# Designs tried in a protein design run: peptides against a protein of PDB entry 8HF1. Part 149

Target 1, 320 residues: chain A of PDB entry 8HF1
Amino acid sequence: NVMLYATKPTEVMVSFPHQEQVLTVTRLISAEIEKFYVSLDLMNIGVQPIRRSKSLQCLRDPSKKSFVKQLFNDFLYQMKEYGIYAASIAIISLIVEFDIKRRQAETLSVKLMHRTALTLCEKIRHLLVQKLQDMTYDDDDDNVNTEEVIMNFSTPKVQRFLMSLKVSFADKDPKDICCLVFVERRYTCKCIYGLLLNYIQSTPELRNVLTPQFMVGRNNISPDFESVLERKWQKSAIQQFRDGNANLMICSSVLEEGIDVQACNHVFILDPVKTFNMYVQSKGRARTTEAKFVLFTADKEREKTIQQIYQYRKAHNDIA

## One batch from the design tools (peptide; made by RFdiffusion4, then SolubleMPNN)

Design b2_p20_1_s3 (from b2_p20_1 with S1M R6V P9E N12D)
Fold by OpenDDE base, seed 3:
Structure b2_p20_1_s3 (fold): chain B 320 residues (1-320), chain A 20 residues (1-20)
Amino acid sequence: as target 1 above (320 residues)
Amino acid sequence: METYPVVPEEEDLFEEIPEP
């Protein structure tokens, strides 16, 4: 019985300065969303029919207003945590979602609500793109996707994440790379994916080295709203990562038990580790020889992060 | 121009978390 002692990954930490500065454009966008919430609360959209789910719990289909507020709250979080450049990508996903909901609207009042939300998203997109163009002499959209623009309009956390990828993977063989990136929120996966595509394209040392994909966790709350297309896309993305056609996968922290992703040599945790289960599940993917498990922390939270990891290590050793 | 502060490149980005 050769007990294959699974080589424990090396746990490493990357520190970044805490960002207290709020850009003027970020304050303007936040104020426009707050004004929109006041207007949204005054809108009469009628009584929404309570869909009785087959299970006796009347899951109130989240009021069409609460869903609109959730999407803008997720956008505000992404703008705060990842910066203006990431927000310019995130707003496109809101535009697509509100256009779909506008077309599917059963009433004129609901159609008008989604149209008003869409008009606000287009205004926000214009403000973000105009701010990215402050660093470019030419009004051409291609000039906003440079390494310099990405770095100057990303938070210190995202800057240190991109630097960590460059140091880890510059000029390496793509076949020797199996990387996971964990993020907390579903919508962050697509936003960070778009940012990485543009960063890799702007960074010569990474262009033919990193091929990213993303995976959105299953939404356990509404399996009926996962389109057949989203499920097919998830299966295709997993298969490309298994076949080595993609070597970097962005995942939500809700990796359900049962996505058999191969043993990875790098696992990056971009957002704070909030639960013991997230720690064990993500660390358990770093199984190769010399595998790295990388955590990101603000300098002010460094000691608290170390103490939390020691508690999780102790709890994991008591169960193993 | 109002931007985020660019963090300098450091050679030792990765701090190993020691065993307690």
Scores: peptide ipSAE 0.565, ipTM 0.946, DockQ to the pose 0.754
Fold by OpenDDE base, seed 2:
Structure b2_p20_1_s3 (fold): chain B 320 residues (1-320), chain A 20 residues (1-20)
Amino acid sequence: as target 1 above (320 residues)
Amino acid sequence: METYPVVPEEEDLFEEIPEP
C-alpha cells in the first residue's frame, strides 16, 4: 500500500481586527427579538400531537416555539459574525421559512405564531435595508449592492474574506480555480452566497472569474424540511461544481461521506474550526500540489488559533 | 455615519502557519 503522501496543503491564516463596537441598529434588532421571545413564551399554541418520526429519538418540541427561537438565534449569530449586509440577506431565509410554516400550520394558534414571527422579520428587513441606504443617494434597493456598501456594512472578518478572494483570484482563469468555503451554519451558506454574488458583480476583476454556488448539507434530521426543490437545487449545485460551471462552493458541513467533489486548490474556513473532524475533513479537500487551507482569526485570538492548529496537526499525525 | 471599521488593504493578507 503506497500511502500516496497527499501533498499537505499550505495552512494560511488571515487575521482581522476584533469588532468590539455593536452598531445601534444591531442593538435595536436584538431588543426586538428579545421582546418577541417574551411574547412567544406567553403565547398559548395548545398541545400539538407528537409526530414521532422513527429516526428522531429526540422529542420534537410539540410547541414549535423552540424552532422559531432557533431561527432567530441563527439570524442573530449571522448579524453578529458577518454584519448588517449579510443580515439583510439572511432575514429573507427566515421570511421564506416562516411563510412555509404558516402555510403548513394545522391550527390557528400556530398560524398566528408564524405570522407574528414573519411580521417581525419584515420589520427587521426594513431596519437593515434602511441602514444600508444611509450610504446611498437614491432610495433604490439596487443601489445598496455596491462594493462600498458591502464593505462598510460587513464585519472585519467578512471584509478580510472578500479581500482574500480578490487577491487570490483577480484576473485568473476561471478553470484554474476550485475553491471551497466552509461555514458553520446552514443558513450562513445562503447569506454568504448572496453577499458573494453581489460582491462579484460589483468587482470587475472577479465578474467573469468567480462563479459561486452553495450547498446546504442534508438535514439528516428531517427529509420533510428539505423541500423537493432544495434537494434538486443541491444536486444541481454539486453537479455544476463537478462540471466546472461553478468554481467556488460554499458549504456548511464537510461534504458528507460520499459527495465526491474534485480536489480543490483553495479551502477557506470562514468560521472557527471547532472540532478535529472539521479540521481533517475540510483540510482533506485541499489536495492539489499548491493547495491553500485558509483560516480566519481575530487578531486577539491569533495565538490561540495557532495553538489549536498545532494540536490538530499533532492529533492527525498520531492517527496517520 | 455608523459603519463597521473598514480594514486597510494589506499586501500580505496571508500569514503561513509555520511547522512547529
Scores: peptide ipSAE 0.563, ipTM 0.945, DockQ to the pose 0.751
Fold by OpenDDE base, seed 1:
Structure b2_p20_1_s3 (fold): chain B 320 residues (1-320), chain A 20 residues (1-20)
Amino acid sequence: as target 1 above (320 residues)
Amino acid sequence: METYPVVPEEEDLFEEIPEP
């Protein structure tokens, strides 16, 4: 029995200053969303027929209002956790989703609801882009995608993440890189992907080094709502990563869903590790000899994070 | 201009999590 000593990855922490800095524009956007929620609660859209799909009791809110609120709450979370620059990308995903829902609306009242949500998203997008332009001399849209703009309009967490990528991968051979980036939420995958594309394009040391892709976990809530496009994208992204045409993969809970990804030399956990299963599965992808498992923590949460990792290490050793 | 504070570039970003 050759016990393949699975080389344990080096577990590493990157700390960032915890700043609850709420920019004036983020307060304005939050207030506009809150006003929208009040208006949304007053909207009479009628009772939608509950299509009894038997299996997953995922709250098909018969009002469809909860889904609208969920998307805006996810946006608010991303704006808080990742910053204005990330929010400018995240809002595009809401625009696309609400435009699809508006076109698919079976009633005029539901169509109007999604149209109102879309109008708010466009207003938010303009506020965000205008704020990014505060650092630009020229009105050209490409000028907001510089390293300087990305860094100044990203949270300290995202700044430390980008710096960690630069330090780890600057001027390396792309073939020697197999990197996973774990995030908690499905929509964060797209947001961080767009941010990374722009950052890599603006960072000469990374332009020909990192090729990112993203993989969104299967929507367990309804396989029927997972667009054929999303499934095609997921398959293509996985294949590109397997073929080495992409060397950085942003993913959520996809590994918990049994999607097999290759062994990696870097695993970045951008969001807090919330479960033992997530810890074991994500760490279990860092399988090369010099593999790094990188955690991000606020300075104030550093000790709590260390203690949580010790508990997970202990629990892992009790199963092994 | 209101921005997030830019964190300093640190050469040693990576702290190894010690064994307990």
Scores: peptide ipSAE 0.573, ipTM 0.947, DockQ to the pose 0.755
Fold by OpenDDE base, seed 4:
Structure b2_p20_1_s3 (fold): chain B 320 residues (1-320), chain A 20 residues (1-20)
Amino acid sequence: as target 1 above (320 residues)
Amino acid sequence: METYPVVPEEEDLFEEIPEP
């Protein structure tokens, strides 16, 4: 019954031009990953011991070639959808993951595979950082975190997202802000979090206004494979957001997992709404007076997005 | 120098989705 009296959020769209141009550096990085896949397919890693974890979910053996390819495919998606600046942050997560896997390797062949992946990640990192420095007068790594560099090396979608945050929250009282940002993929949460930290620090009007956190959904991998560190971090991030110590939460599937987050005044959907459930759950968090539900769409997909929202509104009204 | 096209600042960034 409490859902019946929730003020309907204002549903708004932010349009962005479709990114058709592929930068030379992104083509080079893609070609280096493709060459690495050919090399990876030729590697003899032997038969990996099937760790007898009783859960059928052990399909993600992190020592397999498929896991290495998944991480690079996830990176390629980040670089394509969010741009070079976001990719420079995303590659660090791959470096950390492959270094952990290299240290945990049970065989010399698996250790070598992860070492080769790390060498490629470092090469990619250097190519990305060098490209960000093309706009800097000084070779200092700190100068790549300006508002100008972030904007020029982010996709139009990310540019419009950052502009939307600036327009929405510039010079506001932090206590009056409760914002959710929904993204499709788990790895995007951390990437967008790092981008937002740098953008907020470089943008005086948002400095000390926005305090971001991120939350990745529980791995569909059994809770036994979640690191104690990840579980502690998730609990801390949720608690900071509940206590008002963080006022912007980036999440992928938090609501699907039954994580109780507070009612928000802003909900941003950075990636396309793919399911009715995601629409209802995310919109259902925008419960305050004057709450905004913000969708991002490419100009060419604007009409398709509007029609999809009308279908979801209709379906929601038929259940209510 | 290759960059992404910078989107212009628009006065009305938020377009309300009308009722059908």
Scores: peptide ipSAE 0.556, ipTM 0.945, DockQ to the pose 0.769

Design b2_p20_1_s4 (from b2_p20_1 with S1M P9E N12D)
Fold by OpenDDE base, seed 4:
Structure b2_p20_1_s4 (fold): chain B 320 residues (1-320), chain A 20 residues (1-20)
Amino acid sequence: as target 1 above (320 residues)
Amino acid sequence: METYPRVPEEEDLFEEIPEP
């Protein structure tokens, strides 16, 4: 019951202009993925032998096509919501995943399916990197990681998020910072982590101030499939954040997973708050003195966001 | 060159959500 005496965080909103402009490269990538889905639906990969491992593996589409489509749909979401720069990092995670799946393929047809997906990912990566280079004088991959490139190839939401970090943490003592960043999707955690590493490295005022970590949510559908590596990494990331070796944690659903995270002075909600439980749980981590609970909203959704927060405040006060 | 629109740097990024 220590939560009853916690100082209520200041609830603040950061607005951003709605992204209406669809970049030509984004349309091209979307069209290539759609063409790939048509080809994927025509692929005969056979009936996969149901490995009678007693673990709930049986809920994965025996075709594995659904998993391929899920990864590309998650990529399309990240490209739309966070922009081209974030997408250039996100695509690498797809390449790694499909290469693992290709190597683990039990059939030639499944191996070929993952190989075709990899070929598409490499094409997408090339299109994204080439687009980032439009602002660089030199063809060096390192030149695409400037503050200017990151900002120009990030959505207005991500630009305002990065600005909010700079304003909040520029030249501060790292020990005075305990920040959570909540995102909707597990794959976004790693994408935003990579973006933040590059942004912090390009921003002198944040160098040696912010040390980010991420936490991918436990795959609630199959905790047994969580690689030993992922579990070790999660434990290490949590421990670094507890020990103060990391002061910013990116997470999707840490609180739903029963992970005990320390009290923070900043909680950023990068994606829309969809549920009352997410509101209460995330806000309940902003419990230090002068803690801030930061929401991001498009200008057109500002009033709707305010009304939603009022409803959640009311519902929270009725339970407290 | 197509980029996302640059959001202006604003000093007052944080709007406090008032009590109703």
Scores: peptide ipSAE 0.610, ipTM 0.951, DockQ to the pose 0.769
Fold by OpenDDE base, seed 2:
Structure b2_p20_1_s4 (fold): chain B 320 residues (1-320), chain A 20 residues (1-20)
Amino acid sequence: as target 1 above (320 residues)
Amino acid sequence: METYPRVPEEEDLFEEIPEP
């Protein structure tokens, strides 16, 4: 048994200033979502038939209201953690989801609920796009996808992440790059992917260097709800990354055990490492010589992050 | 115009986490 000494990646930290400022537009959006929750609680959608899928131990909320609230709560989290620019992309995913659910509605009341949610998403999208356009001085240049707009409407965390990519990969050979970006939430993968596409396109030093993809871990909870389209897309994205047609992959922390992703030279952990398992699984992908494992932390949480990594290193050495 | 604060460009973004 040649224990291939997996070369331990260099563990590095990128600090960012803590953002306490809440933009006026984010307060307006949050208030509109809270008003919607009050209206949603008053909606009589009737008793939905409890389709006991034998595989779902979780009691499906028969009202489907909890799912609507979950999507908006996930959006609010993304807007807070990544900023207005990422939120403008994230809201499109809600629009698509609520339109699908509206079309699939078996009752008029459920159809109306999803229609109301969709109307709110369109209002939110308008508020976000209008805010991004505050930097476009020329009425004719609808291009809200410039580096300047992205940076000014992204949180300090996302700004440092983008700077870290630029410093790491500017003018490099695309073949020398195998990068993973880990995020906590499923929907974050898509909004960060969209943000990266626009940032790379606006950054000449990266335009021909980075080719991003994203994958969402299979949610073990509902393989039945993964659209055939999502499953096909995930397989295609993984294959493109394996074939070297993509060199940066955004992943949610729920990588199913057994997705054989190739050895990477860079692993970025965009969100806080909340579990030892996430630490080991993500770090275990940085397997090349000179691999980097990059963590992002707020300045105020720097010491706490270091101590948490020491605990995880100790726990890993005690198991190995 | 209300935006997020711009983080300064720094050359040394990466701090190595020391061995304890």
Scores: peptide ipSAE 0.612, ipTM 0.950, DockQ to the pose 0.774
Fold by OpenDDE base, seed 5:
Structure b2_p20_1_s4 (fold): chain B 320 residues (1-320), chain A 20 residues (1-20)
Amino acid sequence: as target 1 above (320 residues)
Amino acid sequence: METYPRVPEEEDLFEEIPEP
């Protein structure tokens, strides 16, 4: 049995300058969220009736305050890692989620908590959009979706990622592209998807070349709250990617859970590879003869990233 | 205007990770 030597993808690295500079708007937003946390801790939400929901998380924080803080912490992470343009998209997801939770609230105190969180998200959205408009002459919201605005209000990591897509795919035949983009967090999938839609629409060389989709991991924590809509969306997105109606898929660790996707020619790892399993599973999707496995690293972490990849290569060769 | 630092366009974005 000649084990068909699975053609090893070419492993490449894209470096980016470390972002030390914090924008004034991001400091203002962070301070507003911190003030909100102090207010949230003072809110008496009462003892929520222990619904026998099988989800272990309902047992740890009956007040649901921890979940509200988690969403804002995920937003703060996205704003830091991807920039204020990505944050302007990410905040919309929080608005939608808090509006749903406000409507589903069983108590007036929980309803008020989600309403206060929603009002803060709307304020944050206005601060972000106003900052994006500093580059536009017209107060038209559509003018903030230009390549120039996206690039100037994205972190060096995101700038290098977008440049890497442009260099890799400009003026190519869409049928010859099968691309995966891996991100660490489920909420980043939607954020980067929205950013890519706007970037592709603003970039003539990519408009008819890249058709993105996204896949969000199952919320293992609340399978009951994973809306029938999210499950339908995931199935539809996977099917579009299988049928070639989409050629770029943004995903988190979802593909580790046994989602069968075709062999890809490009795999981009936008966030640091933190586990050997993530390395093997993501790299194992780059199966074409000319497949590329692309890693993003800060310049300061370049050597550490290389050494980590050498350790993963060694461990993979010892198992194969 | 306060923006992120613009990363220069480089012709060779992709550095191959050599075999050890």
Scores: peptide ipSAE 0.611, ipTM 0.950, DockQ to the pose 0.764
Fold by OpenDDE base, seed 3:
Structure b2_p20_1_s4 (fold): chain B 320 residues (1-320), chain A 20 residues (1-20)
Amino acid sequence: as target 1 above (320 residues)
Amino acid sequence: METYPRVPEEEDLFEEIPEP
């Protein structure tokens, strides 16, 4: 019985300087969202009709306001963790969602709530785009997607992530690349995907090397028509990655529950590893010879991160 | 111009996490 010892991936760490500086535009946007929350709490949207399905009992007034706050809180997290360039992409997803919810609104009060949220998103988009244009001499929209603009308006974590991709994959054969990028939040997958498309297009050494895809986690909360389209998109994205038409996939921690993805040679963990399950499941995708499992940490949290990985490594060896 | 601090390009970005 030759137990084919699956080659353990090499575990590597990339450090980045802790970001203490918050841009003035980020403070302005945060203050506008806080003012909007005060206004939202004062809005009377009335008691929403309880549709009798157990899954729709959650559509009371508090849940509709809570969903609006959740989307803006996810946006604020993305702006803080990834920077204003990533936020300029993330805000478009909020605009699309609030426009859909505005059109689907069963009452005038709910329609007005989503319209007010949409108006705030357009103001935020304008503030972000105007700030990205501060580096462009020409008012032409085409100049905001340069490598220089992306790097200067991304957090140190995102800068080190992009540098790590360039060092790992510059001028390689696309067939030799099978890369996973794990992020904590569902909406981050689409935001980082848009950022990577623009970065790859601005970086000659990567243009014909990396073809990204993204996978959003299953939204079990919304049984609506959007959940069917999302499931079709997920199946298409997985199939493109299996067929080798895509060689980099961005995914949230929801890949934990049994998406059969091929053995990868690179696994990047962009956000902190918060659970033992996330560690085991993400590391378990790095199965090729010389596979790398890459963690990102702030310099201030480096020692704590190493100690946490030692505890997870010990716990994994005790079960194996 | 107010931007994020540029992280220097380093050749050795990847630090191997040793066995304890």
Scores: peptide ipSAE 0.611, ipTM 0.950, DockQ to the pose 0.763

